# Peptides against a protein of PDB entry 4N78: the designs that were tried, part 28

Target 1, 186 residues: chain A of PDB entry 4N78
Amino acid sequence: HFQVICRLLGYQGIAVVMEELLKVVKSLLQGTILQYVKTLMEVMPKICRLPRHEYGSPGILEFFHHQLKDIVEYAELKTVCFQNLREVGNAILFCLLIEQSLSLEEVCDLLHAAPFQNILPRVHVKEGERLDAKMKRLESKYAPLHLVPLIERLGTPQQIAIAREGDLLTKERLCCGLSMFEVILT
Target 2, 155 residues: chain B of PDB entry 4N78
Amino acid sequence: MAELQMLLEEEIPGGRRALFDSYTNLERVADYCENNYIQSADKQRALEETKAYTTQSLASVAYLINTLANNVLQMLDIQASQLRRMESSINHISQTVDIHKEKVARREIGILTTNKNTSRTHKIIAPANLERPVRYIRKPIDYTILDDIGHGVKW

## One batch from the design tools (peptide; made by RFdiffusion4, then SolubleMPNN)

Design b1_p10_3_s2 (from b1_p10_3, 4 letters changed)
Fold by OpenDDE base, seed 1:
Structure b1_p10_3_s2 (fold): chain B 186 residues (1-186), chain C 155 residues (1-155), chain A 10 residues (1-10)
Amino acid sequence: as target 1 above (186 residues)
Amino acid sequence: as target 2 above (155 residues)
Amino acid sequence: ESPLNLKRTF
């Protein structure tokens, strides 16, 4: 699903969705969640020490139940707060999964474009073969596919410009050095 | 442009009119040949003249048709060339727009990105002294070691 | 005068 979403939205759509999600998350964090946290801090016992083990597990439980009675009885606030936290969590996960899916698509694009951009994989060398010779053969084999040099030789100035820009855009991908998720976490 | 216009407005319509006029002329020639044959004392001569006119008429019509056909073909070739040029122009514009859109999109999403913290893989400096692999002696985990630590229930 | 002004251009 996320792969399809990435393909459908593209960079533009993803950017819009991410921005809106960030706004929503910010609103939730600074609004309802902050208010609930403040309220919880106010009703939290100022001194909550660990009871002695001599009280046993039932006594300890009863102690904490008594100390946290006001918090436990605020079930509605708890439910709403937890729901908001779940929404934030879902938003974060959504962003993560979108970025991962986008990265996969970008990698695929890079791999598909590689032969046309003179980007060759390191070839496996069998015993007795020289890596350099094999790479040179591979380079020669794919040389006719190098799009930019081909267009520079045969194309119009306009085509050359487009080819160069296209090449640059193909090489420059977010996955190469940028992270959206890191921004979301900050 | 001028050549195409000339073909469309002058040559092809002119050729069509010429064919139409030829039709009228052929009818006159036919009438002449018929009357000449009827009135002539020398029927053989009249027939030979009719044959000559028929041959000439067919040749003229064939010429007119050929000329018109060639003009139409030329017109179509010019139009086809124009369409190809238009297609090329449209494609160029489309590509330019797509690149622009892509750049805009990338700028927008770029605002939402930061540089990946390349964890400088700390060169795991192999400790100079390779500690001899201490033979992992599987000592049974003594779970009682922690029994005295904390407020756990001593059984 | 033959009414056929046939310009035979081949």
Scores: peptide ipSAE 0.012, ipTM 0.776, DockQ to the pose 0.005; fails the geometry check
Fold by OpenDDE base, seed 2:
Order: sequence, then C-alpha cells, then structure tokens
Structure b1_p10_3_s2 (fold): chain B 186 residues (1-186), chain C 155 residues (1-155), chain A 10 residues (1-10)
Amino acid sequence: as target 1 above (186 residues)
Amino acid sequence: as target 2 above (155 residues)
Amino acid sequence: ESPLNLKRTF
C-alpha cells in the first residue's frame, strides 16, 4: 500500500503530506499532550519513597497503585492523551514507511536506469576469470544503450539539454544521501 | 505560394478536372472512331487510325492518373512532415514542463530532508543463525523476582 | 485536327 501511495503522490504529494503531518504532530505535542504532561507532573506525588521491602512485591505494588490512583483513574488520560499519543505514533510510523517505500522505488529506478547511464555493477568473478576482461565485455555490451552520448551524437541541441537534465534527475535521488525521517525525529 | 498550397489549390484540383475532361474527350474520340470506320471505304486504314487513337488515349489517361497520384502523395508527405514537426515541438515543450515540475517537487521535498549521518553504526552483523522468531508468549510478570533486589534486604 | 487534345507526354 505504501508503495502505491508513493507512486501516486510522487515527490510533491509526499512533501505535502509530510508537511501536513508534521503540523498535526506539532500541534498535538505542543498542545494537548504538553498540557496533560504538565498536569500529570503537578499531580505526581512529590515524595514517593520506596516502601519497606518487608511489604513484599505485592505490597509495594499496592502502594504504588495507591499513590498513583488519581492518575490511573484519570479517564481523560486514557481517552484523550493516549489517543493523541497513538496518533503521533501512527504519524511517525507512516513517515517511516513512506520513506522506506520511496527509497525502494528510487533504488529500483536507479537499477533500471543504470544500463542506460553507464553504471555497471561489479560483476562477480568466478575463480579463473579475469575481472578486466569481463568488465570490458560488459561495457561493450551496454555501450549502445548509453542514452546521453547517443543523443549528443544524433540529437538536436534541445534534445541534448533535456537528455542531460533527465540523466541528472535520474541519478540524483533522495536515497543517495538524504533522509526525511531524521528530520521528523528532530 | 507554398508548395503545399499550390498542390491543394491548383495542382490536385487541376488534375482532377483534367481527368474529368479526358473522360468526356474519350467518349468523343470513341464516337469519332466508330463513325469513321462505318463511313470509310478503306476499313483497314480506319482500323489502324482507331488503334492509334486508342493507344494515345490510354497513354494520356495513364499519365494524368500518375501525375495526380504523385501530387497527392507529395501533398501527404508534406503534411506528414509538418505533423511530425509539430509533434516534436509539443513533445519538447511537454518534456521541459515535466522536468521543471520535477525540479520544483524535488526542492519542496528537499526542504524536508537532512543529510544522512553515516555514523559508522557498527554493522549489526545479522547473526548467521537467524533465531527463529520466538513466538511472543505473554508470561505474567512475576514481581517476586524483585523481592531480593533493593537496599532494604536485611539478609 | 485530331479531336484528342492529348498532351503528347512521350
């Protein structure tokens, strides 16, 4: 599903969605969540001493339940605050999955374009084969597919310009050195 | 006048008219040949004249058809070439616009990105033995395990 | 005068 979303939205659509999500997350964090956190900090027992070990684990648990009873019973915490936290979490996950899906798409595009851009993978050399000879064979095999040089030779100046720009845009992808998710986490 | 205009307005219509006129003329020639043969005392001569007119007529019609056909083909070739040029121009504009849109989109999304910190995160070498995902069995937390942990345990 | 105004194209 995320792959389809990435394909449908493209870079522009993804950017718009991400910006809006960031706004929503910011609003949730700085608004409702912050208020609840402040309130929780205020109602938190100022002095919560560790009970004596003689009460055992059950007694200690009961002690903490009693101390935190007001917080646990605060209905709005569960219904509103936790819901908002879930929304934030979902937004983060959404961003992560979108970035991953986009990266996969970009990698696929790069791989598909590679033969046309004189980008050859390092071939696995079996024992006894000369790497250089194999690479030369590969280069010669794909040489006719090099799009930019072909257009430079046969195309009009306008076509050459477009081909060069297209080549550049094909090579330059976000996955090569940029991360959106890191921005979301800051 | 442009070559195409001459073909459309003069040559092709003219050729069509010529063919039509030729049809009418052929009918007249046929009538003439028939009458000449009937009235002539020398039937052999009349027949030879008819043969000559027939050959000439066929050659003329063939020429007119060929000329017209060539003019039509030339017209179509010119039009096809014009269409190809227009298509090329449209494609060029379309590609330019698409590239521009892509650049804009990339700038927009680029604002939402930061450089990947290649921190040498230790390649978490996936352990060779992929531990089978142990089915998460929710075991109740035994809190008694913590009873011996803390500053208050008087052994 | 032959009634055929055929342009001699030969």
Scores: peptide ipSAE 0.013, ipTM 0.780, DockQ to the pose 0.005
Fold by OpenDDE base, seed 5:
Structure b1_p10_3_s2 (fold): chain B 186 residues (1-186), chain C 155 residues (1-155), chain A 10 residues (1-10)
Amino acid sequence: as target 1 above (186 residues)
Amino acid sequence: as target 2 above (155 residues)
Amino acid sequence: ESPLNLKRTF
């Protein structure tokens, strides 16, 4: 589904969706969640010392449960605050999955374009074969597919310009060095 | 443009008219040949003359048809060339627009991105002693070893 | 006079 979304929206559509999601997240964080956090801070016990270990794990748990009883019993925390946190979480996950899906699509595009851009994978060398010889053969095999040099030789100036720009746009992808998710986390 | 216009307005219509006129002229030639053969004392000469006119008439019609056909073909070639040029121009514009849109889109999404912190992966120092690949000996897995592990029902 | 003088060019 995310792959289809990425294909459908493209860079522009993804950007718009991401921007809107960021706005929503910001609104949730700075609005409702912040308010609940402030309220929670107010109702938090001013003094909450670690009980003695002698009470054991059950006793310690009961102690904290008692200290946090007012928070646990705060109905709006579960219904509103946690829901908003889920929404934020979902938004973050959505962004992550979109970026991952986009990266996959970009990698696929790069791989498909590679033979036309003189980008050749390192070939596995069997025993007795020279890597250089294999690479040279591979280069020679794909040389006629090199789009930009071909157009530079045969095309009009306008076609050459378009080919160069297209080549650049094909090579430069987000997955090569950019992250959206890091921005979202910031 | 001038050549195409000349073909459309003058050469092709003119060729069509010439073919039509040739029909009338051929009828006259036929009448002449018939009358000449009837009136001539030398029937053999009249026949040879008729043969000559027939050959000439066929040749002229063939010429007219060939000329007209060539003009039509030339017209079509010019039109096809014009269409190809137009298509090329449209494609160029389309590609330019697409590139522009892509650049805009990339700028927009670029605002939402930061550089990946490529942590320089520490050079994996190859261990000095490459463990000799232990020859994998396929030993059948004895699953009975697991019979005593877990709360399984001993049958 | 020939009733028709047609051009023959191939």
Scores: peptide ipSAE 0.013, ipTM 0.781, DockQ to the pose 0.005
Fold by OpenDDE base, seed 4:
Structure b1_p10_3_s2 (fold): chain B 186 residues (1-186), chain C 155 residues (1-155), chain A 10 residues (1-10)
Amino acid sequence: as target 1 above (186 residues)
Amino acid sequence: as target 2 above (155 residues)
Amino acid sequence: ESPLNLKRTF
C-alpha cells in the first residue's frame, strides 16, 4: 500500500502529506501532550529510588506501580494523552514507511536507469576470471545504451539539454544522501 | 507546405476530374466503335480497330489511376512527416513541462530532508572487565501479575 | 483516323 501511495503521490504529494503530518504532530506535541506532561511532572514522586535488584523484576514492577498509582489511574492519561501519543507514533511510522517505500522505488529507478547512464554493477568475479575483462565486456555491452552520449551525437540542442537534465534528475535521488525521517525526528 | 497544398487542392482533385472525364470519353469511344462496326463492310478491320481503342482506353485509365494513386501516397507521406514533426514538438514541450514539475516537486520535498547522518553507532565498548556473570537464579516469572496491565483478553 | 486520341503514358 505504501508503495502505491508513493507512486500515486510522487514527490510533490509526499511532500504535502508530510508537511501536514508534521503540522499535526507539532500541534499534538505542543498542545495536549505538553499539557499532560507538565501535569505529570507536577504529580510525579519527588523521590523514586531504584529498589534493590534482590526484589526481582516483579517486586520492582510492583514498587513502581505503587509509586505511580495515581498517575496510572488518571483516566485522561489513557484516553487522551496516550491516544495522542499513538497518533504521533502512527504519524512517525507512516513517515518511516513512506520514506522506505520511496527509497525502494528510487533504488529501482536507479537500477533500471543504470545501463543507460553508464553505471555498471559490481561484477562478482569468480575464481580465475579477470575483473578487468568482465568490466570491459560489460562496458562494451551497454555502451550503445548510453542515452546522453547517444542524444549528444544524434539529437538537437534542445533534445540534448532535456536529456542532460533528465539524466541528472534520474541520478539525483533522495535515497542517495537525504532523509526525511531524520527531519521528522528533529 | 506548398507541395501538400498543391496535392490537396490541385493534383488530386484534378486527377479525380480527369478520371471522370475519361469515363465520358470512354462512352464516346464505345459508341464510335459500335457504329463503326455496324457500318463497316470489313468487320475484321472494325474489330481490330475496336481492340486498339479498347487497349488505348485501358492504358489511359490505368495511367490516370496510377498518377492519382501516387499523388495520394505522396500526400500521405507528407502528412505522416508533418505528424511526426508535430509529435516531436509536443513531446519536447511535454518533457520540458515534466522536468519543470519534477524540479518543483523535488524542491518541495527537499525542504523536508536532511543529509543522512551515518550515525557512527557508538560501539558499545563492552566494559573490558566482564563482570563475572553472577549465577542468574531463574525465578519463574509469574505472568499473572501482568493480566491487569494492557488490553489483554481476560479469559 | 479516330478523333479520340487518349494519352497512353504509364
Scores: peptide ipSAE 0.016, ipTM 0.778, DockQ to the pose 0.005; fails the geometry check

Design b1_p10_3_s3 (from b1_p10_3, 4 letters changed)
Fold by OpenDDE base, seed 1:
Structure b1_p10_3_s3 (fold): chain B 186 residues (1-186), chain C 155 residues (1-155), chain A 10 residues (1-10)
Amino acid sequence: as target 1 above (186 residues)
Amino acid sequence: as target 2 above (155 residues)
Amino acid sequence: DSPLNLKRTF
């Protein structure tokens, strides 16, 4: 699903969705969640020490239940605050999955474009073969596919300009050095 | 443009009119040949004249048709060339627009990005002294050690 | 004296 979304929206659509999502998250964090956190901090026991192990698990549980009674009984915490936290969590996951899906698409694009851009993979060398010779043969084999040089030789000035820009745009992808998710986490 | 216009407005319509006029003229020639044959004392001569006119008429019509056909073909070739040029122009514009849109989109999404922290994987320098595997002695977890740990949220 | 002057060109 996320792959399809990425393909459908493209960079423009993804940017819009991410911006709006960030606004929503910010609103949730700075609004309702912050208010509930402040309230929770106010009602939180000032001193909450670990009870002695001698009380056993039931006693320890009862101790914490007693100390946190007001928090546990706060119905809005479950219905509103936790829901908002879930929404934030979902938003974060959405962003992560979108970025991952986008990165996969970009990598695929880069791989598909590579033969046309004189980007060749390292080839496996069998025993007795020289890597350099094999790479040179490969380069020669794919030389006719180099799009920009071909267009520079045969194309109009406008075509050359478009080809160069297209080549640059093809090479420069977000996955090469940029992260959206890291921005979301800050 | 001028050549195409001339073909469309003058040459082709003119050729069509010429063919139409030839029809009328052929009818006159036929009538002449018929009357000439009837009235002539020398039927053989009249027949030879008719054959000559028939041959001439056929050649004339063939010429007119050929000329018209060539003009139509030329017109079509020019139009086809114009369409190809238009297509090329449209494609160029389309590509330019697409590149522009892509650049805009990339700028927009770029605002939402930061440089990936390539954590240089610090070479975990294996400590020179391999600490001897301390035999894991299962010591019972003394939970009392944590009894003094638990200061509430210090403001 | 032909009633028509038809062009003969191929």
Scores: peptide ipSAE 0.013, ipTM 0.777, DockQ to the pose 0.005
Fold by OpenDDE base, seed 3:
Structure b1_p10_3_s3 (fold): chain B 186 residues (1-186), chain C 155 residues (1-155), chain A 10 residues (1-10)
Amino acid sequence: as target 1 above (186 residues)
Amino acid sequence: as target 2 above (155 residues)
Amino acid sequence: DSPLNLKRTF
């Protein structure tokens, strides 16, 4: 689903969705969640000391339950505050999954373009074979597929310009060095 | 442009007229040959003359058809070339617009990005085994996979 | 004398 969303929205659509999600998250955090956190801080026991271990686990649990009774009985905590936290969590997960899906699509694009851009994988060298000879053979094999040099030789100036720009845009991808998720976390 | 215009306005219409005129002329030749054969005392000679006229007529018609056909083909080739040039121009504009849109989109999303902390990039280890191009099996999108994501994940 | 006005030009 996230792959389909990435394909459908593209960079621009993803940017718009991410911006709106950030606004929603900000609104939830600075509004409703902040208000509940303040309320919880007011209701929080000012002094909560560790009970004696002699009371055993049940007694200790009862002690903390009594100390936190007002928080546990705060009905809006479960219905509203936790719901808002779920929404924030869902938004964060959505952003993460979108970025991961986008990165996969970009990697696929890079891999598909690689033979046409003179980007060749390192060939496995068996014992006794020279890496240089294999690489040269591979380069020679794919040389006719190099798009930019081909267009530079056969194309019009306009076609050459477009080919160069297209080549650059193909090489420059977010997955190469940029993260959206890190921005969302800050 | 001048060549196409000449073909459309002069050569092809002229060839069509010539072919039409040839029909009328062939009818006259046929009438002549029939009358000549009926009136001639030497039927053998009249037949040989008819054969000669028939051969000449067929050759002339063949020439007219061939000339007209070649002119039509030439016209079509010129038109096809013009269409290809127009297509190339449209494609160039389209590509330019697409590149521009892509650049704008990248700027927009770029605002929402920061440099990845070069921690140890998990080498996207290309799976050692190039998975055989798994035959693209169109799996229907199962939307139920997302049913467990969000408000209702019963852990 | 020939009624044929067609030319045999190939």
Scores: peptide ipSAE 0.013, ipTM 0.772, DockQ to the pose 0.006
Fold by OpenDDE base, seed 2:
Structure b1_p10_3_s3 (fold): chain B 186 residues (1-186), chain C 155 residues (1-155), chain A 10 residues (1-10)
Amino acid sequence: as target 1 above (186 residues)
Amino acid sequence: as target 2 above (155 residues)
Amino acid sequence: DSPLNLKRTF
């Protein structure tokens, strides 16, 4: 599903969605969540000492339940605050999954374009084969597919310009060195 | 443009008219040949004249058809070439627009990105022995395990 | 005068 979303939205659509999500997250964090956190900090017991060990784990648990009873029973915490936190969490996950899906699409595009851009993968050399000879053979095999040099020889100046720009755009992808998710986490 | 216009407005219509006129003339020639044969005392001569006119007529019609056909073909070739040029121009514009849109989109999304910190994350060397995913069995947390841990344990 | 005045140029 996320792959389909990435394909449908493209860079522009993803950017718009991400911007809006960031706005929503910011609103949730600076608004309701912050307010609840402040309130919780105010009502938090100022002195919460560890009970004596003689009470055992059940007694200690009961002690803390008693101390935090008002907080635990605060219905709005569960219904509103936790809901907002879930929304924030979902937004973060959404961003992560979108970035991952986009990266996969970009990698696929790069791989598909590679033969046309004179980008050859390092071929596994079996024992006894000369790497250089194999690479030269591959280069020769794919040389006719090099799009930019082909267009430079046969195309009009306008076609050459477009081909060069297209080549550049194909090579320059977000997955090569940029992260959206890191921005979202900051 | 001038050549195409000449073909469309003059040569092709003219050729069509010429063929039509030729048809009418051929009918007249046929009538003439028939009458000449009937009235002539020398039937052999009249027949030879008819053969000559027939040959000439066929040659003339063939020429007119060939000329017209060539003009039509030339017209079509010129039009096809014009269409190809227009297509190329449209494609060029379309590609230019697409590239521009892509650049704009990339700038927009680029604002939402930062450089990947290649922090040398220690390659989590996958342990050679892939521990079989132990089925997560929810065991109740036994809190008594913590009873001996803390500042309050008087041994 | 031949009634057929057509061009014979091939």
Scores: peptide ipSAE 0.013, ipTM 0.779, DockQ to the pose 0.005
Fold by OpenDDE base, seed 4:
Structure b1_p10_3_s3 (fold): chain B 186 residues (1-186), chain C 155 residues (1-155), chain A 10 residues (1-10)
Amino acid sequence: as target 1 above (186 residues)
Amino acid sequence: as target 2 above (155 residues)
Amino acid sequence: DSPLNLKRTF
């Protein structure tokens, strides 16, 4: 589904969706979540010492449950605050999955374009084969497919300009060095 | 352009008219040949004359059809060439627009991106002294302790 | 290997 969404929306559509999601997340964080966090900080036990390890995990858990009983029983925390946190979490996950899907699409595009752009994969050299010879053979094989040089030879100035721009746009992808998800986390 | 116009407006319509006129002329020739054959004392000569007129008529019609066909073919070739040129122009415009749209889209999404921090994976320096794995004595987890906490239907 | 001038396109 995310792949289809990426294909349908393209860069522009994804940008719009991401911007709106960021607005929503910001609103949730600065609004309701912040208010609840402030309230929780006020009601948080001032002194909560770590119980002795001798009580074991169950005893320690019971201790904290007892100390935080009032917070856990706060109904609005579960219904509103946790829901908002889920929404934020979902938004983050959505952004992550969109970026991953977009990266996959971009990688596929790059791979498909590679033979036309003189981008050769690293050939696995078996023991005894010269890497250079294989690379030269590969270069020779794909040389006729190099689009920009072909258009430069056969095309009009306008076609050459378009081909160069298209080539550049094809090579430069987000997955090559940019991350949207990192921006969302900041 | 002038050639196509001439073909469309003059040559092809003219050729069609010529064929139509030829049809009427053929009818007259046929009538003449029939009457000549009936009235002629020398039927053999009349027949030979009819054969000659028939051959001439067929040749003339064939010529007219051939000329018209060639003009139509030429017209189609010119039109095909024009269409190819138009297609090329449209494609050029389309590509230009697509590139522009792509650039705009990239600028928009670019605002939402940052450089991938190659997180220098801090080489988790494995502590030099691998503490000898203390034999983990697996105490069986008593899962019955959780029986009272879950919303599960006590059977 | 022309460095991907990613900043120019994005």
Scores: peptide ipSAE 0.030, ipTM 0.793, DockQ to the pose 0.136; fails the geometry check

